Peptides against a protein of PDB entry 5KEZ. Designs and how they scored, part 165

Target 1, 320 residues: chain A of PDB entry 5KEZ
Amino acid sequence: NVAIYNPFRPWWERYQPVSYKLCTRSGNEDEFRNMVTRCNNVGVRIYVDAVINHMCGNAVSAGTSSTCGSYFNPGSRDFPAVPYSGWDFNDGKCKTGSGDIENYNDATQVRDCRLTGLLDLALEKDYVRSKIAEYMNHLIDIGVAGFRLDASKHMWPGDIKAILDKLHNLNSNWFPAGSKPFIYQEVIDLGGEPIKSSDYFGNGRVTEFKYGAKLGTVIRKWNGEKMSYLKNWGEGWGFVPSDRALVFVDNHDNQRGHGAGGASILTFWDARLYKMAVGFMLAHPYGFTRVMSSYRWPRQFQNGNDVNDWVGPPNNNGVI

## One batch from the design tools (peptide; made by RFdiffusion4, then SolubleMPNN)

Design b2_p20_7_s2 (from b2_p20_7, 6 letters changed)
Fold by OpenDDE base, seed 4:
Parts: C-alpha cells; sequence; structure tokens
Structure b2_p20_7_s2 (fold): chain B 320 residues (1-320), chain A 20 residues (1-20)
C-alpha cells in the first residue's frame, strides 16, 4: 500500500493499495506465511481484510512511496506491480463531475465512482477479477481461512461473485478437502439507501451495521429504549437473517465516529457499557460475532471531530 | 490531501429497533 507520512503512517494507508504484494508495515510474505502456519497449527484461523474495490487515492503522488517499494502512478492509473492501467478503472463509467460518489441514493454512483477519491477498479472486467482472484488465491494457498471484503457496498454483487467463483478451495493441510473460504462483506445498510445487504447474501455473510447502532442505542437508554426490548433481538429487530449476519459492536470506522452508527456506537472508551454490549453479543446466538481489538490514541477534538482519528495502532516508527 | 477510506452514509440515520 501507499506509505503515507502526512499524517505519519495512518491506519487508513492500508486501505490504499498499490499492489497485491504481501509486504507491509506489519511484515513481509515469509513472515505472513509463518504466522498463518503457526496460527493454523493451533486452530486459529486467519481472515484477510481484502481491499479489492479500489487502489490508492487519485491525488497521491506517483513514485515508489509504498510499503513494498512498488512504483505506482495514480494520475495515469498505472500500477505496474499488478499490473493495472487506465483500462482497469471506472473513470469513464462514473458520470459525476468530481469522479467521486456524490449521491449515495444513486446505486450506480456508489459502485462505479470513487469512494472518497480512491481509484475505483473496473470489476466488470475479467482481467481485473482475475488479478484480484490471483491475489486472494495466493492467500488461500498460504492457508488463510477467508476474507472480509472491504467496501463491498461499492462493488456490484455479481462482480464479487465472479471473483469468488475463481477462488480455490482452502488449503487441505489445515482444512477439510473442498472447504470454501469464509466470506463476509462490508455493506453498510441502515436503510434509506438503494443498496441493500440482501443484494450480497449470495456471496457470503454481510456486516450488520444495525446491530452495533441499535445495541448502542439500547444500552445507552436512548429514546426510551430498554434492555428488555432485546427479547426479540436479531431478525425481530429487522436485522438480516442470522446465517447471513456478521455482527459487531464497533469497527475501526464507526469507532472513530465515521460511517454507520454515529454517536450510538459503543466503544472501549465507554468501558462499562462496551463490556455489556460485547458480553451480550457473545451470549446471544444471533449472527456470527466479531470482537473488536483496538487501542487508545490521543484523541483531539476540534469542532466535534477528532483530528487524530488517523492514528494507527502502537508502532515503532511506523512498523507495527 | 490524502483520502481516507472512511465510509460515509449520508442518506442513513440511526433509528430505534423494534421492541416487540
Amino acid sequence: as target 1 above (320 residues)
Amino acid sequence: GEPGPGILWSGDAVAGGSPV
């Protein structure tokens, strides 16, 4: 991914890929292989946060300022380490003046335009699908158990399916023969927008963002909500079917007040309430549970916004 | 500036659940 130095090595630089090389601030491919092996050997499975909707930001300077030293040029859409070129992006498909998503009520914009300036891959192209599949298959062959598909809302479900159809079975050294990768897709659907979580059920599980948002409201006792109302928690609250749900109290985005949930989201900053929420989540049978492991950072609020929301996990001069 | 990957949901709002 792009190495960002202003601010200094933010967490979100990981979501600006310039290659599919397993070479980041967390280690190289050999180290990753070693970790996966060690984890698998003790029954701990690895799920990769796969950033496949986009490459880096359109405004990032060209060069070799990347975690693996790969050259890239966002301006010309040149990512030779893949390789991608101008043919592999949705620049001509997106019809907005900015090239970015401007209206989330336009599903076509949401999927064909750039998410906050991130160069949007033309996932309709078999070439692009294949390059992504190659990346994911490399990980599968290493021994990962599955994937979180980042920004799935911004990809056409059919394109995702086409990629998934290219995936290998899981590594038989650790998984039963014929096992398929576990897929969960990040889709923010709180209602009111045209893209629905159900659009993605065919590909795997979907993040149920209503879960954290609603649970936060209840535990905070907002709007007269009571814990007793959780009696029909799950589908009874309008959530996706349990077997399609990946549930969580918070994630890295909404923990920082971004994305879905707003101020209702409980985080470790509210320790008591957060423990209640996580405890409830783990005790309740609804959905597949994900527990957040985060960190403290020096929050600095200016005009209601944390200017340090970019701060990544504890690191040694950028190395995690 | 460098864009963050934060997901915006400008059309959505947090609403209460269904207690019954």
Scores: peptide ipSAE 0.030, ipTM 0.648, DockQ to the pose 0.033; fails the geometry check
Fold by OpenDDE base, seed 3:
Structure b2_p20_7_s2 (fold): chain B 320 residues (1-320), chain A 20 residues (1-20)
Amino acid sequence: as target 1 above (320 residues)
Amino acid sequence: GEPGPGILWSGDAVAGGSPV
């Protein structure tokens, strides 16, 4: 991914890929392989956060400022380490003046235009699908158990399916023969938009963002909500089917107040209430649970926004 | 500035309310 220095090595630089090489702030490919092996040997499975909707931001300067030293040029859409070129992006499909998503009520914009400037890959192309599949298959062969598909809302479900159909079975050193990768898709569906979580059920589980938002409201006792109202928690609250849901109290985005429902989200900053929420989530049978492991940073609020929401995990000069 | 990866939720707020 790109190495960002302003601000200094933010967490979100990880979501701006310039290659599919396994060299990052966390280590190199050999170290990753070693970690996966050690984890698998004790029954801990690894699920990779796969950033496959896009490459880096269109405004990032060209050069070799990346975690693996690969050259890239956002301006010309040149990512030779993949390789991608201008033919592999949706620049010509997006009809907005900015090239970015401008209207989330337009499903075509949401999927064909740039998410906050991130160069949008042409996932309709078999070439692009194949390059992504090769990346994911390399990880599968290393021994990962599955994937979180980042920004799935911004990909056509059919394109995702086409990629998934190219995936290998899991590594038989640790998984039963014929095992398929576990897939969960990050889809933000809080209602009111044309893109629905149900559009993605065919590909795997989806993130249920209503879960953390509603649970936060209840535990905070907002709007007269009571714990007793959780008697029909899950589908009774309008959530997706349990067998399609991946649930969580918070994630890295909404922990930082990004988007709707940010205020209701419980985080480690509210330690007591957060423990209650996480405890409830783990005790309740609804959905597949995910527990957040985060870190403290020096929050600085200006006009209701944390200007330090970019701060990454504890590091040594950018190296974790 | 550099585009942050923060996924912008399109909604303004999640309304509370018990379905019970």
Scores: peptide ipSAE 0.031, ipTM 0.649, DockQ to the pose 0.033; fails the geometry check
Fold by OpenDDE base, seed 5:
Structure b2_p20_7_s2 (fold): chain B 320 residues (1-320), chain A 20 residues (1-20)
Amino acid sequence: as target 1 above (320 residues)
Amino acid sequence: GEPGPGILWSGDAVAGGSPV
């Protein structure tokens, strides 16, 4: 991914890929392989946060400022380490003036235009699908158990399916023969937009962002909400089917006040309430649970916004 | 400047509500 130095190595640089090489602030490919092996050997499975909707931001300077040193040029859509070129992006398909998503009520824009400047891959192209599948298959062959598909809302479900159909079975050294990768898709569906979580059920599980948002309001006792109302928690609250749901109290975005859930989201900053929420989540059978492990950063609020929301995990001069 | 992540999505905070 891109290496950003202003601000200094923010967390979000990880979501601006310039190649599919396994060399980042977290380590190199050998170290990753070693970690996966060690984890698998003790029954801990690895799921990769796969950024496949886009490459880096269109305004990032060309050069070799990347975690693996690969050259890239966003301006010309040149990512030779893949390789991608201008033919592999949706620039010509997006009809907005800015090239960015301007209207989230237009599903075509949401999927064919750039998410906040991030260069949008032409996932309709078999070439692009194949490059992504090669990346994911490399990880599968290393021994990962599955994937979180980042920004799935911004990809056509059929394109995702086309990629998934190219995937290998899991590594038989650790998984039963014929096992398929576990897929969960990040889809923010809080209602009110044309894109629905149900559009993605055919590809795997989806993130249920209503879970953390609603649980937060209940535990915070907002609007007269009571714990007793959780009697029919899950589908009874309008959530996706349990077998399609990945549930969580918070994630890296909304713990920073970004995106789905707003102020209702409970985080480790609200220690007591957060423990209650996590405890409830783990005790309740609805959905596949994900527990957040994060870090403390020096929050600095200005006009209601944390100006340090960019701060990445604890590191030593960029090295984790 | 260099762009930040796509972390600003549409949609308001979810209000509390009773089970459907």
Scores: peptide ipSAE 0.030, ipTM 0.645, DockQ to the pose 0.033
Fold by OpenDDE base, seed 1:
Structure b2_p20_7_s2 (fold): chain B 320 residues (1-320), chain A 20 residues (1-20)
Amino acid sequence: as target 1 above (320 residues)
Amino acid sequence: GEPGPGILWSGDAVAGGSPV
């Protein structure tokens, strides 16, 4: 991914790929392979957060300022380490003046324009699909069990399906022959927008963002909400079907107060209430549960916003 | 500044409301 130095190595640089090489501040490919092997040997499975909707920001300077040292040029859409070129992006499809998503009520714009300046890959192209599949298949062959598909809301479900159809079976050293990768898709659907979680049910599970948002309001006792209302928690609250839901109390984004549900979200900063929420989630049968493991950073609020929400995870290896 | 992949939840703020 891109190495960002202002601010200094933020968490979100990890979501700005310039190649599909497995070398980041979290480790190199050998270290990753070692971890996957050790985990699989004791029955712990690895699911990779796969960033396949986009490459890095369009405003990032060209050069070799990346974790793997690969050259890239956002201005010319040149990513030779893949390789991608200007033909592999949706620049010509996006009709907004900025090239970014400007109206989330336009599903085509949400999928064909840049998410906050991130160069949007042309996933309709078989070439692009194949490059992504090669990346994911390499991970499958290493021994991962599946994937979180980042920014799925911004990809056409059919394009995702086309990529998934190219995937190998899981590694038979640890999984039964013919096993398929576990897929869950990050789709932010809080209502009010044309893109729905149900658009993606055919590809795998979907993140249910209403879960953490609503649970937060209940546990915080906002708006007269009561714990007794949780009797029909899940589908009874208008959430997606349990067998399609991946549920969580918080994630890395809303933990930092980002998004419409930010204020209600419980986090480790609210220790007592957070433990209650996580305990409830783990005890309740609705959905596939995910527990957040995060880190402490020096929060600094200005006008209600944490100006240090960029701070990345602790790192002391100093290598890349 | 360089764009971060901070996801914009462009929907209305979740104020909490019991469907019950």
Scores: peptide ipSAE 0.029, ipTM 0.640, DockQ to the pose 0.033

Design b2_p20_7_s3 (from b2_p20_7, 8 letters changed)
Fold by OpenDDE base, seed 5:
Structure b2_p20_7_s3 (fold): chain B 320 residues (1-320), chain A 20 residues (1-20)
Amino acid sequence: as target 1 above (320 residues)
Amino acid sequence: GTPGPGILWSGDAVAGGAPV
């Protein structure tokens, strides 16, 4: 991915890929293989956060300022380490003036335009699908158990399916022959927008962001919410079917107040309430549960926003 | 929000409500 130095190596640079090389601040491919092997050998499975909707931001300077030193040029859409070129992006398909998503009530913009300037891949192209599948298959062959598909809301479900149809079975060294990768898709659906979580049920599970948001309001006793209302928690609250839901109290985005729940989201900063929420989640049968592991950073609020929300995990001069 | 080209999208506000 791109190496960002202003601010200094933010967490979100990881979501701006310039190649599919397993070479980041977290380590190289050999180190990753070693981790996956050791984890699998003790029954811990690895699920990769796969960033396949886009490459890096269009405003990032061209050059070799990347975690593996690969050259890239956002301006010309050149990513030779893949390789991608201008033919592999939705620039001509997006019809907004800026090239970015301008209206989230327009599903076509949400899928075909750039998410906050991130160069949007033409996932309708078999070439692009194949390059992504090759990346994911490489990970499958290493021994990962499945994937979180980042920014799934911004990809056409059919394009995702086309990629998934190219995937290998899981590595038989650790998984039964014929096993398929576990897929869960990041889709922010809190209502009010045309794209729905149900659009993606055919590809795998989806994130249920209503879970953490609503649980937060209940435990915080906001808006007259009562614990007694939790008697029909899950589908009774309008959440997706349990067998399609991945649930969580917080994630890395909404822990920082970045959309999908706002101030209702409980985090480790609210220790007592957070423990209550996590305890409830783990005790309740609804959905597939995910527990967050995070870190402290020097929060500094200005006008209701943490100006240090970019701070990534503890690191040594940018290396984790 | 996060400075620079971080990933931010719609869906900030969530209203509370009783179960259906």
Scores: peptide ipSAE 0.029, ipTM 0.648, DockQ to the pose 0.034; fails the geometry check
Fold by OpenDDE base, seed 3:
Structure b2_p20_7_s3 (fold): chain B 320 residues (1-320), chain A 20 residues (1-20)
Amino acid sequence: as target 1 above (320 residues)
Amino acid sequence: GTPGPGILWSGDAVAGGAPV
């Protein structure tokens, strides 16, 4: 991915890929392979956060400022380490003046335009699908158990399906023969927009962002909410079917005060309430549960926004 | 600011649905 130095090595640089090389601030491919092996050998499975909707931001300077030194040029859409070129992006499909998503009520913009400047891959192209599948298959062959598909809302469900159809079975050294990768898709659907979580049910589980948002409200006792109202928690609250839901109290996005849930989201900053929420989530049968492991950073609020929400995990000069 | 894919903010009425 891109190495960002202003701000200094933010967490979100990981979501700006310039190649599919397993060479990042966390380590190299051999170290990753070693970790996956060690984890699998003790029954801990690895699920990779796969960033496949886009490459890096369009405004990032061209050069070799990346975690593996790969050259890239956002301006010319040149990512030779893949390789991608201008033919592999949706620049010509997006009809907005900026090239970015401007209206989230326009499903076509949401999927064909750039997410906050991130160069939007043309996932309709078999070439692009194949490059992504090759990346994911390499990970499968290493021994990962599945994937979180980042920014799934911004990809056409059919394009995702086409990629998934190219995937190998899981590595038989650790998984039963014929096992398929576990897929969960990040789709932010709190209602009010045309793109729905149900559009993605055919590809795998989806993130249920209403879960953390509503649970936070209840635990905080906002708007007169009571724990007794959790009697019909799950589908009774308008959530997706349990067998399609991946649930969580918070994620790396919304624990920073934005990204679906707002101020209701409980985090480790509210330790007591957070433990209550996580405990409830783990005890309740609804959905597939995900527990967040995060870190403290020096929060500085200005006009209600944390100006340090970019701060990544504890590191040694950018190396984790 | 630096375009960082922070959060798919889309769907968050409070945050205006815009990722940072």
Scores: peptide ipSAE 0.025, ipTM 0.699, DockQ to the pose 0.051
Fold by OpenDDE base, seed 1:
Structure b2_p20_7_s3 (fold): chain B 320 residues (1-320), chain A 20 residues (1-20)
Amino acid sequence: as target 1 above (320 residues)
Amino acid sequence: GTPGPGILWSGDAVAGGAPV
């Protein structure tokens, strides 16, 4: 990914790829392979957060300022480490003045335009699909069990399906022969927008963002909400079917107050209430559960916003 | 420094939610 120095190495630089090489501040490919092997040998499975909707921001300076030293040029859409070129992006499909998503009520913009300036890959092209599949298959062959598909809301479900159809079976050293990767898709659907979680059910599970948002309001006792209302928690609250849901109390985005439902979200900063929420989630049978493990950073609120919400995870291993 | 965009959530805020 790109190495961002202003602010200094933020967490979100990890979501700005310039190659599919496994060299980041978390480690190199050998270290990753070692971890996957050790985990699999004791029955712990690894699921990779796969960033396949886009490459880095269009405003990032060209050069070799990346975690694995790969050259890239956002201005010319040149990513030779893949390789991608100007033919592999949706610049010509997006019809907005800025090239960015301007209206989230327009599903075509949401999928064909740039998410906050991030260069949008042309996933309709078989070449692009194949390059992504090669990346994911490399991870499968290493021994990962599946994937979180980042920014799935911004990809056409059919394009995702086309990529998934190219994937290998899981590594038979640890998984039964013929096993398929576990897939869950990040789709932010809190209602009110044209893109729905149900659009993606055919590809795998979907994140249910209503879960943490509404659980937060209940536990916080906002608007007269009561724990007794949780008797029909899940589908009874308008959530997606349990067998399609991946549920969580918080994630890295809404933990920082970003986006819809941010104020209601419970986090480790609210320790008592957070433990109650996580305990409830783990006890209740609805959905596939995910527990957050985060880190502390020096929060500084100005006008209701944390000016340090960019701070990345602690790192002292020497990898840059 | 090298400039770049952050990542923000999309969608409208949710306030409460009694069971349907």
Scores: peptide ipSAE 0.029, ipTM 0.642, DockQ to the pose 0.032
Fold by OpenDDE base, seed 4:
Structure b2_p20_7_s3 (fold): chain B 320 residues (1-320), chain A 20 residues (1-20)
Amino acid sequence: as target 1 above (320 residues)
Amino acid sequence: GTPGPGILWSGDAVAGGAPV
């Protein structure tokens, strides 16, 4: 991914890929293989956050400022380490003046335009699908158990399916023969937008962002909500079917007040309430649970926004 | 069943961080 130095190595630089090479702030491919092996050997499975909707931001300077040193040029859509070129992006497909998503009520924009300036891959192309599948298959062959698909809302479900159909079975050294990778898709569906979580059920589980948002309001006792209302928690609250749901109290985005849930989201900053929420989540049978492991950072609010929301995990001069 | 009262949330969803 791009190495960002202003601000200094933010967490979100990981979501700006320039190649599918396994060289990052966390280590190289050999180290990754070693980690996966060690984890698998003790029954800990690895699920990779796969950033496949896009490459880096369109405004990032060309060069070799990347975690693996690969050259890239956002301006010309040149990512030779893949390789991608201008033919592999949706520049001509997006109809907005900016090239970015301008209206989330337009599903076509949401999927064909740039997410906050991130160069949008033409996932309709078999070439692009194959390059992504190669990346994911490499990880599968290493021994990962599955994937979180980042920004799935911004990909056509059929394109995702086409990629998934190219995936290998899991590595039989650790998984039963014929096992399929576990897929969960990040789709933010809080209602009010045309893209629905149900659009993605065929590909795997979907993040249920209503879970943390609604649970937060209940635990906080906002708007007169009561714990007794949790009696029909899950589908009874309008959530996706349990077998399609990945549930969580918070994630890295909404922990910072972004993306979904707003101020209702409970985090470790509200320790007691957060423990209650996480405890409830783990005790309740609805959905597949994900527990957040985060960190403290020096929050600095200006005009209601944390100007340090970019701060990543504890690191040694950018190395994690 | 009857869902809880719930709250509707507004705002565009953002993922992937800043492009620059």
Scores: peptide ipSAE 0.025, ipTM 0.663, DockQ to the pose 0.069

